# Ledger of designs, part 6: peptides against a protein of PDB entry 5LHZ

Target 1, 78 residues: chain A of PDB entry 5LHZ
Amino acid sequence: QLLKSVFVKNVGWATQLTSGAVWVQFNDGSQLVVQAGVSSISYTSPNGQTTRYGENEKLPDYIKQKLQCLSSILLMFS

## One batch from the design tools (peptide; aimed at target 1 V38 E55)

Design b1_p20_1_s2 (made by RFdiffusion4, then SolubleMPNN; from b1_p20_1, 8 letters changed)
Fold by OpenDDE base, seed 4:
Structure b1_p20_1_s2 (fold): chain B 78 residues (1-78), chain A 20 residues (1-20)
Amino acid sequence: as target 1 above (78 residues)
Amino acid sequence: SVQEQLQAVLEKVQRFLDSS
């Protein structure tokens, strides 16, 4: 279930779910799902391929950039 | 709470960035 969806200019949509997860749908068609209490984050590429990353894993630069963007969005939410 | 969950997500994201 969705709690709140926010349009972020030049980024896409960010949605908070009732589960506590945050779901970001980027303009490039990619997606991020991050939820506290889960050991990994989920990234879905524009072609629909989903990859889960662990906390101590070396992240691709484009993933880091999207996480940095998400960080900024979360600061906007709160 | 909702705000606590958002804060926890933020902290998780920051950990991922710091540990990468």
Scores: peptide ipSAE 0.729, ipTM 0.933, DockQ to the pose 0.856
OpenDDE base, seeds 1, 2, 3, 5: peptide ipSAE 0.728, 0.729, 0.729, 0.729; ipTM 0.933, 0.933, 0.933, 0.933

Design b1_p20_1_s3 (made by RFdiffusion4, then SolubleMPNN; from b1_p20_1, 8 letters changed)
Fold by OpenDDE base, seed 3:
Structure b1_p20_1_s3 (fold): chain B 78 residues (1-78), chain A 20 residues (1-20)
Amino acid sequence: as target 1 above (78 residues)
Amino acid sequence: SVQEQLQQVLEKVQGFLDSS
């Protein structure tokens, strides 16, 4: 279930779920899901392909950029 | 709590950024 949704200018929508996950829908059509208690993060590309990444895994630069954006968004939720 | 979960997500994201 959805708990809170926030529109972020020039980024997209960020939603906190009751599951403990944060779901970001970016303007480019990609998505990120990060969940408390889950060791991996989920990225879905604009074409719908989903990839999971572990914490010590080398991330593509575009993923890093989106995570940096997510970090800023999370601070907005506070 | 909601705030605790949010903090956990933040720390996770920061961990990914720091370790990548």
Scores: peptide ipSAE 0.685, ipTM 0.921, DockQ to the pose 0.824
OpenDDE base, seeds 1, 2, 4, 5: peptide ipSAE 0.685, 0.684, 0.684, 0.685; ipTM 0.921, 0.921, 0.921, 0.921

Design b1_p20_1_s4 (made by RFdiffusion4, then SolubleMPNN; from b1_p20_1, 9 letters changed)
Fold by OpenDDE base, seed 3:
Structure b1_p20_1_s4 (fold): chain B 78 residues (1-78), chain A 20 residues (1-20)
Amino acid sequence: as target 1 above (78 residues)
Amino acid sequence: SVQQQLQAVLEKVQSFLDSS
């Protein structure tokens, strides 16, 4: 279930779920899901392929950039 | 709470960025 959705100009949509997860749908068709209490983050590429990354893993630069963007987005919810 | 969950997600994202 959805708690709150916000539109972020030049980025996409960010949604907070009742599960505690934050779901970002980027304009390029990719997605990120991050949830407290879960040791990994989920990235879905525009072609629909999903990959999970654990903490301390080396992240691809494009994912790192999107996480940086997500960090900024999260500040918009507060 | 909703705010607690949001803060926890923020901290997780920051942790991933710092550890990558």
Scores: peptide ipSAE 0.695, ipTM 0.925, DockQ to the pose 0.837
OpenDDE base, seeds 1, 2, 4, 5: peptide ipSAE 0.695, 0.695, 0.694, 0.695; ipTM 0.925, 0.925, 0.925, 0.925

Design b1_p20_2 (made by RFdiffusion4)
Pose (drawn by RFdiffusion4):
Structure b1_p20_2 (pose): chain A 78 residues (1-78), chain P 20 residues (1-20)
Amino acid sequence: as target 1 above (78 residues)
Amino acid sequence: SLSQEQIETLQEKITKFLQS
């Protein structure tokens, strides 16, 4: 289910799953899950609360920041 | 690890969220 986990300083851990998903564990205690075939993203706050967002929803600013950092992480993997 | 194509597909998917 898990592939190689990569440490990115000043950001946290990024992990690729066998399902084609990416799970990011940020240093601020939050977590983000995305999947290539799924039209939703999963965010978990530092307090353990999980919220799923759809592609057509206006996302909160911090979700977008984390998505931007994640985009940069995926870019460095090439 | 995921293939390059799979990574690009994820990047295109993330762009939809960034632009929403």
Fold by OpenDDE base, seed 2:
Structure b1_p20_2 (fold): chain B 78 residues (1-78), chain A 20 residues (1-20)
Amino acid sequence: as target 1 above (78 residues)
Amino acid sequence: SLSQEQIETLQEKITKFLQS
C-alpha cells in the first residue's frame, strides 16, 4: 500500500510504502525500490525486467547514478 | 513521512551499495 507520493522535478515520482520501502519511478520508465532491513535493492528496467542486487555485488553505473539520486530524494521525506 | 532514523538507515544502505 502507498502512504505518500512526492513529485521530483526532472526525476519522477517517489513513494513511501507501508512496508517502509521507498519506491522511485523514474521518468525513463525505470524503477528502484529500497527498504531498510532488506539486504537487497530492486531495480526494474524500462522494459519491465526486475533484478535484485545484494550489497556486496558490483552495481552497474547506471544504477549507482539512480541510487545517488535517491539519496537526495530521501531528504524530501523528512 | 519517514523518520530521521529511517532516512539515516536508508542513506547508510545506499552508501554501502555505492561502495560496491
Scores: peptide ipSAE 0.584, ipTM 0.895, DockQ to the pose 0.785
OpenDDE base, seeds 1, 3, 4, 5: peptide ipSAE 0.379, 0.583, 0.580, 0.376; ipTM 0.814, 0.894, 0.894, 0.812

Design b1_p20_2_s1 (made by RFdiffusion4, then SolubleMPNN; from b1_p20_2, 7 letters changed)
Fold by OpenDDE base, seed 1:
Structure b1_p20_2_s1 (fold): chain B 78 residues (1-78), chain A 20 residues (1-20)
Amino acid sequence: as target 1 above (78 residues)
Amino acid sequence: SLSQETIQKLLEKIQKFLNA
C-alpha cells in the first residue's frame, strides 16, 4: 500500500509504503525497494526482471549509483 | 512521511550495500 509519492526532478518518483519501505521508480524504468530491518534490497530492471541482493554482495555499479541517488532523496526528506 | 529514525536506518543500510 502507498502512503505518499514524491516527484523527484531528474530521477523519477519516490514512494513511501505502509510497510515502511521506500519505492523508487526511476525515469529509465528501473525500480528500487529498500526497507530498514531487511537484509536485502529489491531491484527491478527496465525489462521487469526483479532481483534481490544481500548486503554482502558486490553490486553492479549502476545499482550502486541508484542507491547513492536514493541516499540523496532520503536526505531531502530529513 | 518517513520518520527521522527510519531515514537514518535506511541511510546506514544503503551505506552497507555501497561498501560491500
Scores: peptide ipSAE 0.711, ipTM 0.925, DockQ to the pose 0.835
OpenDDE base, seeds 2, 3, 4, 5: peptide ipSAE 0.710, 0.710, 0.708, 0.710; ipTM 0.925, 0.925, 0.925, 0.926

Design b1_p20_2_s2 (made by RFdiffusion4, then SolubleMPNN; from b1_p20_2, 9 letters changed)
Fold by OpenDDE base, seed 5:
Structure b1_p20_2_s2 (fold): chain B 78 residues (1-78), chain A 20 residues (1-20)
Amino acid sequence: as target 1 above (78 residues)
Amino acid sequence: MLSEEEIQKLLEKIQKFLDA
């Protein structure tokens, strides 16, 4: 369930879910879901493939870039 | 709307992933 969706220029949409997760839908078609208290993050590539990454895994740079973007978005929500 | 506490928890979580 969605609580709030925000359009982020040149990025896409950022949505807060009732679960406490933040769901970002990037303009390139990829998606990222992050939730506190969960040991993994969910990344969906533009082709629709979803992968969960643990916090101890070495992430691809393109995902790190999107996480950094998400951090910036979160700061905007604050 | 996300509380400051929730945001901080998310930021800290993200940072862990970035530093791995």
Scores: peptide ipSAE 0.682, ipTM 0.917, DockQ to the pose 0.820
OpenDDE base, seeds 1, 2, 3, 4: peptide ipSAE 0.682, 0.680, 0.681, 0.679; ipTM 0.917, 0.917, 0.917, 0.916

Design b1_p20_2_s3 (made by RFdiffusion4, then SolubleMPNN; from b1_p20_2, 8 letters changed; failed a check: near_copy:native)
Amino acid sequence: MLSQEQIQKLLEKIQRFLNA

Design b1_p20_2_s4 (made by RFdiffusion4, then SolubleMPNN; from b1_p20_2, 8 letters changed)
Fold by OpenDDE base, seed 1:
Structure b1_p20_2_s4 (fold): chain B 78 residues (1-78), chain A 20 residues (1-20)
Amino acid sequence: as target 1 above (78 residues)
Amino acid sequence: MLSQEEIQKLLEKIQKFLNA
């Protein structure tokens, strides 16, 4: 259930879902889904494997970088 | 469209993950 999708240069596509989640499809083929009020985030690697990470666990650096990127995207929407 | 409140909550959530 897509509400709106925006193209983000050098990143990919960012979409707001009806659920309130933000879905980012990165150029490298990975995906990230983040939603407020949910204690986990969903990351899908380029090979299609999806992993949910809790807010208290140490994230791989490459995922942290994608989250930082998402933060920048959100600021653009503000 | 994301409201300012929703955006702020998402930003704060992301920070929690980054600081874990």
Scores: peptide ipSAE 0.687, ipTM 0.918, DockQ to the pose 0.837
OpenDDE base, seeds 2, 3, 4, 5: peptide ipSAE 0.684, 0.686, 0.683, 0.686; ipTM 0.918, 0.917, 0.917, 0.918

## One batch from the design tools (peptide; aimed at target 1 L70)

Design b1_p21_1 (made by RFdiffusion4)
Pose (drawn by RFdiffusion4):
Structure b1_p21_1 (pose): chain A 78 residues (1-78), chain P 21 residues (1-21)
Amino acid sequence: as target 1 above (78 residues)
Amino acid sequence: LSPSTLDLPDEFLPIADNAVA
């Protein structure tokens, strides 16, 4: 289920799953899961609360920031 | 599998700071 986990200083951990998903554990306690075939993203707050967002929903600013950092992480993997 | 590390370019540091604020 898990592939190689990569540490990114000042950000956190990024991990790729066998299902094609990416799971990021940020240093602020939050988590983000995305998948290539799924039209939703999963965010978990530092307090353990999980919220799923759809592609057509206006996302909160901090979700977008984490998605941008994730985009940079995926970019550096090439 | 053994973990690995990734170097973050300085140009991405402001993005990293915002991601973990």
Fold by OpenDDE base, seed 5:
Structure b1_p21_1 (fold): chain B 78 residues (1-78), chain A 21 residues (1-21)
Amino acid sequence: as target 1 above (78 residues)
Amino acid sequence: LSPSTLDLPDEFLPIADNAVA
């Protein structure tokens, strides 16, 4: 269930879920799901392929770049 | 929900704070 969605200029839309997760839908068509208390992230590429990364996995740089936006996004839900 | 409360490895945390445009 959705709690709130916010538009982030030059990024996309971010939605806070009742589960505690944040779902980001980027302008490039990719998606990222991050949840507090869960040491993993879910990334969906524009072509629809979803990959879940665990705490001991190396992240691609392009995903790290998307995570750079997360701090500011989270502040929008505080 | 804040970055410091996320139970994620350091790699999963923002490596830089990008301002919202």
Scores: peptide ipSAE 0.085, ipTM 0.633, DockQ to the pose 0.062
OpenDDE base, seeds 1, 2, 3, 4: peptide ipSAE 0.072, 0.082, 0.084, 0.060; ipTM 0.581, 0.615, 0.629, 0.581; seed 3 fails the geometry check

Design b1_p21_1_s1 (made by RFdiffusion4, then SolubleMPNN; from b1_p21_1, 12 letters changed)
Fold by OpenDDE base, seed 4:
Order: sequence, then C-alpha cells, then structure tokens
Structure b1_p21_1_s1 (fold): chain B 78 residues (1-78), chain A 21 residues (1-21)
Amino acid sequence: as target 1 above (78 residues)
Amino acid sequence: MEPEELEVPEELLPLFEKAVA
C-alpha cells in the first residue's frame, strides 16, 4: 500500500509505501525501489527486466544518475 | 496533462542518500 505520491517535473513520480520503501516511476518507463535499512535496491528497465543490486555493488552509471538526480531534488526541497 | 511539481518530503532524503552511497 502507498502512503503518498509526489510528482517531480521532468523526472517522474515518487511514492512512499507503507512498507517503508520508496517506489520511483521515471518518465522513461524505468522504476526504482529503495528502502532505508535494506542493503539492496531494485531497478526495473523500461522493457521490464528487474535487477537487484547489493549495498556495496558497483552500479551502472545510468542507475547512479537516476539516484543522484532524485537525491539532488530532495536536497533542493529540504 | 502532467500535474504541477510537488515538494518532496524530507523523510525521503535518507532513503535516497543511502541508496546512492
């Protein structure tokens, strides 16, 4: 279940779930699921392929960019 | 039509920071 959703211009939607996870739906059709205290993140590509990355695992640049973009936006609104 | 941009909750910041770290 979702608690609240936030629309971010030129990025997509970010939704906080009752589980504590954050579900991000990007405009390009990709998705991310992250959660504090969990040592992994889930990325779903536009074609539906889902990959889970560990806490200390090297992330592809395109995923880093999505996470950094969201972090920057959150910092700007803090 | 896309809605107006909404402010993101501060509570989400630690989640994204940890994910990108």
Scores: peptide ipSAE 0.043, ipTM 0.567, DockQ to the pose 0.139
OpenDDE base, seeds 1, 2, 3, 5: peptide ipSAE 0.021, 0.037, 0.022, 0.025; ipTM 0.545, 0.565, 0.556, 0.535

Design b1_p21_1_s2 (made by RFdiffusion4, then SolubleMPNN; from b1_p21_1, 11 letters changed)
Fold by OpenDDE base, seed 2:
Structure b1_p21_1_s2 (fold): chain B 78 residues (1-78), chain A 21 residues (1-21)
Amino acid sequence: as target 1 above (78 residues)
Amino acid sequence: LEPEELEVPEELLPLFEKAVA
């Protein structure tokens, strides 16, 4: 279930789920899910293709950038 | 609602660190 959603200007929407997962819907149409209890991330490209990445594999730069974006947002208010 | 209300699961901190590095 959806717990709460926040709008981040020039980024998109970020939704916290009751599961603890965070679902980010970027303005470029891509999506990123970081799921509680799972040491992996799910990235969905604007065309709908989804790829999962584990903590031990190299992340594409565009994934890193989006994670950095999310990290920066969290750090701003932490 | 504020971005500070979002939480990064502890299990995913390494991913974030890796991304930021």
Scores: peptide ipSAE 0.095, ipTM 0.632, DockQ to the pose 0.073
OpenDDE base, seeds 1, 3, 4, 5: peptide ipSAE 0.025, 0.025, 0.088, 0.069; ipTM 0.550, 0.546, 0.630, 0.603

Design b1_p21_1_s3 (made by RFdiffusion4, then SolubleMPNN; from b1_p21_1, 9 letters changed)
Fold by OpenDDE base, seed 1:
Structure b1_p21_1_s3 (fold): chain B 78 residues (1-78), chain A 21 residues (1-21)
Amino acid sequence: as target 1 above (78 residues)
Amino acid sequence: MEPEELELPEELLPIAEKAVA
């Protein structure tokens, strides 16, 4: 269930879920789901392919970039 | 990056509900 949504200019939409997770829908059509206390993240590419990355996995640069703005997004929901 | 607290557009609500179900 959805709790709070924010529009992030030049990024997309970010929604806080009742679970505590944050669901980001980027302008490029990709999606990212992260949750505090969970060591893995879920990334969905624009073509709909979903990949779950563990804590110790090396992330592609484009995902790292998306995570950079995520830190700011998380502050919106803190 | 300029965050604005807004509700999702009506068109996205069904998608959002499905995505997080």
Scores: peptide ipSAE 0.154, ipTM 0.735, DockQ to the pose 0.120
OpenDDE base, seeds 2, 3, 4, 5: peptide ipSAE 0.150, 0.143, 0.142, 0.151; ipTM 0.731, 0.724, 0.726, 0.735

Design b1_p21_1_s4 (made by RFdiffusion4, then SolubleMPNN; from b1_p21_1, 9 letters changed)
Fold by OpenDDE base, seed 2:
Structure b1_p21_1_s4 (fold): chain B 78 residues (1-78), chain A 21 residues (1-21)
Amino acid sequence: as target 1 above (78 residues)
Amino acid sequence: LEPEELELPEEYLPLAEKAVA
């Protein structure tokens, strides 16, 4: 269930779910789903391919780059 | 500027280190 969606300039859209997850839809067509309390993430490439990274799995640099704006996004929901 | 850690709300802190590790 969706709680709130916000437009993030030069990033895309971010949606907070009732589950505590935050779904980010980037302008380039990629997507990230993060969740409260854990470090696992779900990344969807522009072509729709989804990859899930577990708690102890290191993230590719291109995904780390996407997470750089996470601070601003998550603080908007706090 | 490459941060050593992301500034995140407490509930999302587990992501902070992973995002820069």
Scores: peptide ipSAE 0.488, ipTM 0.817, DockQ to the pose 0.047
OpenDDE base, seeds 1, 3, 4, 5: peptide ipSAE 0.483, 0.486, 0.481, 0.482; ipTM 0.815, 0.815, 0.814, 0.818

Design b1_p21_2 (made by RFdiffusion4)
Pose (drawn by RFdiffusion4):
Structure b1_p21_2 (pose): chain A 78 residues (1-78), chain P 21 residues (1-21)
Amino acid sequence: as target 1 above (78 residues)
Amino acid sequence: PLPSSSELMNSIRTKLTELNS
């Protein structure tokens, strides 16, 4: 289920799963899960609360920031 | 400024498709 986990200083951990998903554990206690075949994203706050967002929803600013950092992490993997 | 929500999600899905290929 898990592949190699990569540590990115000043950001946190990024992990690729066998399902094709990516799970990021940020240093602020939040988590983000995305999957290539799924049209939704999963965000978990530092307090353990989980919220799923769809592609057609306006996302909160901090979700977008984490998505941008994730995009940069995926870019460095090439 | 950051891209729109749909632009970010689409970009990430493209990157994951490329990574899983």
Fold by OpenDDE base, seed 1:
Structure b1_p21_2 (fold): chain B 78 residues (1-78), chain A 21 residues (1-21)
Amino acid sequence: as target 1 above (78 residues)
Amino acid sequence: PLPSSSELMNSIRTKLTELNS
């Protein structure tokens, strides 16, 4: 279930789920899902392909940029 | 400059914990 959804200018929509996850739908059609207690993140590219990345993986820059954005969004929810 | 992958993942984990506490 959705707990709270916020519009983030120049980014997209960010939703806090009752599961403890945060779901970001970016303007470019990509998506990120991060969840408390889970050591991996889920990234869905605009073409619909989903990839999970572990906490020790080297991430491509475009994903790092989105994660940096997500990090800022998490502060907004608090 | 972008933080490292590990730094980003760690910061997210910390913030998620705070958000759900």
Scores: peptide ipSAE 0.712, ipTM 0.928, DockQ to the pose 0.838
OpenDDE base, seeds 2, 3, 4, 5: peptide ipSAE 0.711, 0.709, 0.711, 0.711; ipTM 0.927, 0.927, 0.927, 0.927

Design b1_p21_2_s1 (made by RFdiffusion4, then SolubleMPNN; from b1_p21_2, 8 letters changed)
Fold by OpenDDE base, seed 1:
Structure b1_p21_2_s1 (fold): chain B 78 residues (1-78), chain A 21 residues (1-21)
Amino acid sequence: as target 1 above (78 residues)
Amino acid sequence: SLPSSSELIREIRELLKQLNS
């Protein structure tokens, strides 16, 4: 279930889930899902392919940029 | 310049912890 959803200018929509996860839907069609207590993050590309990344593997720059954006969003929610 | 992948994910996890506290 959705707890709170906010519009983020030039980014997209960010939603806090009752599960404790945060779901970001970017304007480019990609998505990120991050979950407390889970060491991996979920990235869905615009074509719908989902990949989970662990915290110790090297990520593409474009995903790192989205993660950096997500960090700012999380600060906004707090 | 971007932080490392591990640094970003670690930061996110900490922020999620704060958000759900």
Scores: peptide ipSAE 0.655, ipTM 0.911, DockQ to the pose 0.855
OpenDDE base, seeds 2, 3, 4, 5: peptide ipSAE 0.653, 0.653, 0.652, 0.653; ipTM 0.911, 0.911, 0.910, 0.910

Design b1_p21_2_s2 (made by RFdiffusion4, then SolubleMPNN; from b1_p21_2, 8 letters changed)
Fold by OpenDDE base, seed 3:
Structure b1_p21_2_s2 (fold): chain B 78 residues (1-78), chain A 21 residues (1-21)
Amino acid sequence: as target 1 above (78 residues)
Amino acid sequence: SLPSSSELISEIRKLLELLNS
C-alpha cells in the first residue's frame, strides 16, 4: 500500500510504501525498489526486465548512479 | 567518482532503517 508519493524534478516519482519499501519510477522508464531489512535491491529496466542485486554484487555504473540518486531522495523523505 | 556497490547499498539500507524508525 502507498504511503506517500513525491514528484522529483528531472528524476521521476518516488513512493514510500507502508511495507517500508521505497519505489522510484525514473523518467527513463526504469524502476528501483529498495526495502528495509532486505539485503538486495530490485531494478527494472525500461523494457520491464527485473533483476535483483545483492549487497556484495558489483553493479553497473548506471544503476549505481540511480542508487546515488535514491540515497538523496531518502534523505529528503527523512 | 561513484561509491562502490556495497557502499551504496549499505547506505541505502541505513537510510531506510532511519526512515522507518
Scores: peptide ipSAE 0.635, ipTM 0.909, DockQ to the pose 0.864
OpenDDE base, seeds 1, 2, 4, 5: peptide ipSAE 0.633, 0.633, 0.634, 0.634; ipTM 0.909, 0.908, 0.908, 0.908

Design b1_p21_2_s3 (made by RFdiffusion4, then SolubleMPNN; from b1_p21_2, 7 letters changed)
Fold by OpenDDE base, seed 1:
Structure b1_p21_2_s3 (fold): chain B 78 residues (1-78), chain A 21 residues (1-21)
Amino acid sequence: as target 1 above (78 residues)
Amino acid sequence: SLPSSSELISEIRKLLKELNS
């Protein structure tokens, strides 16, 4: 269930879920879902392929950039 | 410059915890 959705300029939409997860839908069609208590993140590429990445995996820069953006969004929600 | 993957994920987890507290 959706708790709160916010339009983020030049990024897309960020939604806080009742589960405590945060779902970001980027303008390029990609998505990130992160949740407290889970040691992995969920990334969906624009083609719809979803991959879970562990915290110890080395991620490509384009995903790191989205994660950095996500951290800023989390600060916004707090 | 970007932080490491682990640093980013650690920060996210911290912020999520804070958001849900």
Scores: peptide ipSAE 0.664, ipTM 0.916, DockQ to the pose 0.830
OpenDDE base, seeds 2, 3, 4, 5: peptide ipSAE 0.663, 0.663, 0.663, 0.662; ipTM 0.915, 0.916, 0.915, 0.915

Design b1_p21_2_s4 (made by RFdiffusion4, then SolubleMPNN; from b1_p21_2, 8 letters changed)
Fold by OpenDDE base, seed 5:
Structure b1_p21_2_s4 (fold): chain B 78 residues (1-78), chain A 21 residues (1-21)
Amino acid sequence: as target 1 above (78 residues)
Amino acid sequence: SLPSSSELISHIRELLKQLNS
């Protein structure tokens, strides 16, 4: 279930789930899902392909940029 | 420059922990 959703200008929508996860839907059609207690993140590309990345994996720069954006959003929620 | 992948994910996990506390 959805707990809270916020619109982020020039980014998209960020939603806090009752599960404790945070779901970001970017304007470019991509998505990120992050969850406390889970050492991996889920990225869905605009074409719908989903990939999970572990904490120790090297991420492509475009994913890192989105994660950095997500971290700023998490600070907004707190 | 961008932080490392592990730094980013660890940071996010910490923020999520705080958010859910």
Scores: peptide ipSAE 0.683, ipTM 0.916, DockQ to the pose 0.887
OpenDDE base, seeds 1, 2, 3, 4: peptide ipSAE 0.682, 0.680, 0.682, 0.680; ipTM 0.916, 0.915, 0.916, 0.915

## One batch from the design tools (peptide; aimed at target 1 Q16)

Design b1_p22_1 (made by RFdiffusion4)
Pose (drawn by RFdiffusion4):
Structure b1_p22_1 (pose): chain A 78 residues (1-78), chain P 22 residues (1-22)
Amino acid sequence: as target 1 above (78 residues)
Amino acid sequence: SWNMTQATEVKEKVEHFLSNSS
């Protein structure tokens, strides 16, 4: 289920799953899950609360920030 | 190791979310 986990200083951990998903554990306690075939994203707050967002929903600013950092992580993997 | 085809597809999905939320 898990592939190589990569540490990114000042950000956290990024991990690729066998399902084609990416799971990021940020240093602020939050988590983010995305999948290539799924039209939704999963965010977990530092307090353990999970919220799923769809592609057509206006996302909160901090979700967008974490998605940008994730985009940069995926970019550095090339 | 990381599957780079799948990573690229995930990146494109992430950029799709950011574009739709702009």
Fold by OpenDDE base, seed 3:
Structure b1_p22_1 (fold): chain B 78 residues (1-78), chain A 22 residues (1-22)
Amino acid sequence: as target 1 above (78 residues)
Amino acid sequence: SWNMTQATEVKEKVEHFLSNSS
């Protein structure tokens, strides 16, 4: 279930879920999910392919950039 | 449901991922 959705200019939409996750839908068609209690993050590319990354993995630059964006979004939720 | 503990964990998780990738 969705709790709160926020429109982020030049980024897309960010949603807090009752599951304890934050779901970001980027304007480029990609998606990012970070969830409390889960040690990995989920990225879905514009073509619909989903990849999970562990906390000790070296992230691709384009994923790192989206996580940096998410960090700023989380600040907005507070 | 979403609560302060979950919010804190998500924030810290994002920062940890960023730090581990740097």
Scores: peptide ipSAE 0.675, ipTM 0.917, DockQ to the pose 0.624
OpenDDE base, seeds 1, 2, 4, 5: peptide ipSAE 0.674, 0.674, 0.673, 0.674; ipTM 0.917, 0.917, 0.916, 0.917

Design b1_p22_1_s1 (made by RFdiffusion4, then SolubleMPNN; from b1_p22_1, 13 letters changed)
Fold by OpenDDE base, seed 4:
Structure b1_p22_1_s1 (fold): chain B 78 residues (1-78), chain A 22 residues (1-22)
Amino acid sequence: as target 1 above (78 residues)
Amino acid sequence: EWDLEQLQKVLEKVQRFLELSA
């Protein structure tokens, strides 16, 4: 279930789920799902392909960019 | 309502991922 959503200009929508996970729907159609107690993060490309990344895995630059964006969004809540 | 505790944990995880990937 959805807990709360916020629109982020020039980014998309960020939603917190009841599980505590954060779900970001980017304007380009990609998605990120990050949950604290899970060992991996989930990225879904615009074509719907989902990939999970571990914390010690070398991330593609476009993933890093999305995560940096998410970091910036989350910092707005602090 | 936002669960700020969970948001903080997610932030820490994201930052950890970015640091370890660098």
Scores: peptide ipSAE 0.776, ipTM 0.942, DockQ to the pose 0.947
OpenDDE base, seeds 1, 2, 3, 5: peptide ipSAE 0.774, 0.775, 0.775, 0.774; ipTM 0.942, 0.942, 0.942, 0.942

Design b1_p22_1_s2 (made by RFdiffusion4, then SolubleMPNN; from b1_p22_1, 11 letters changed)
Fold by OpenDDE base, seed 4:
Structure b1_p22_1_s2 (fold): chain B 78 residues (1-78), chain A 22 residues (1-22)
Amino acid sequence: as target 1 above (78 residues)
Amino acid sequence: EWNLEQLQKVLEKVQSFLEKSS
């Protein structure tokens, strides 16, 4: 269930779920889900393919870019 | 409304992922 959503210009939508997870829907059609207490993050490519990445896994650059973007969004609330 | 405590935890996780991947 959705808790709150915010539109981020030139990025997309960022939503906090009641579970505590943050769900980002990027303008390019990709998605990112991050939740505390879960050892992996979830990335969905524009074609709908979902991949989970572990906390010690080497991330593709485009994933790092998405995470950095999410970090920047979250810092707006800190 | 935003749960700021959970947002902070998510931020910490994201930053951890970025640091460990680098």
Scores: peptide ipSAE 0.747, ipTM 0.936, DockQ to the pose 0.922
OpenDDE base, seeds 1, 2, 3, 5: peptide ipSAE 0.746, 0.746, 0.746, 0.747; ipTM 0.936, 0.936, 0.936, 0.936

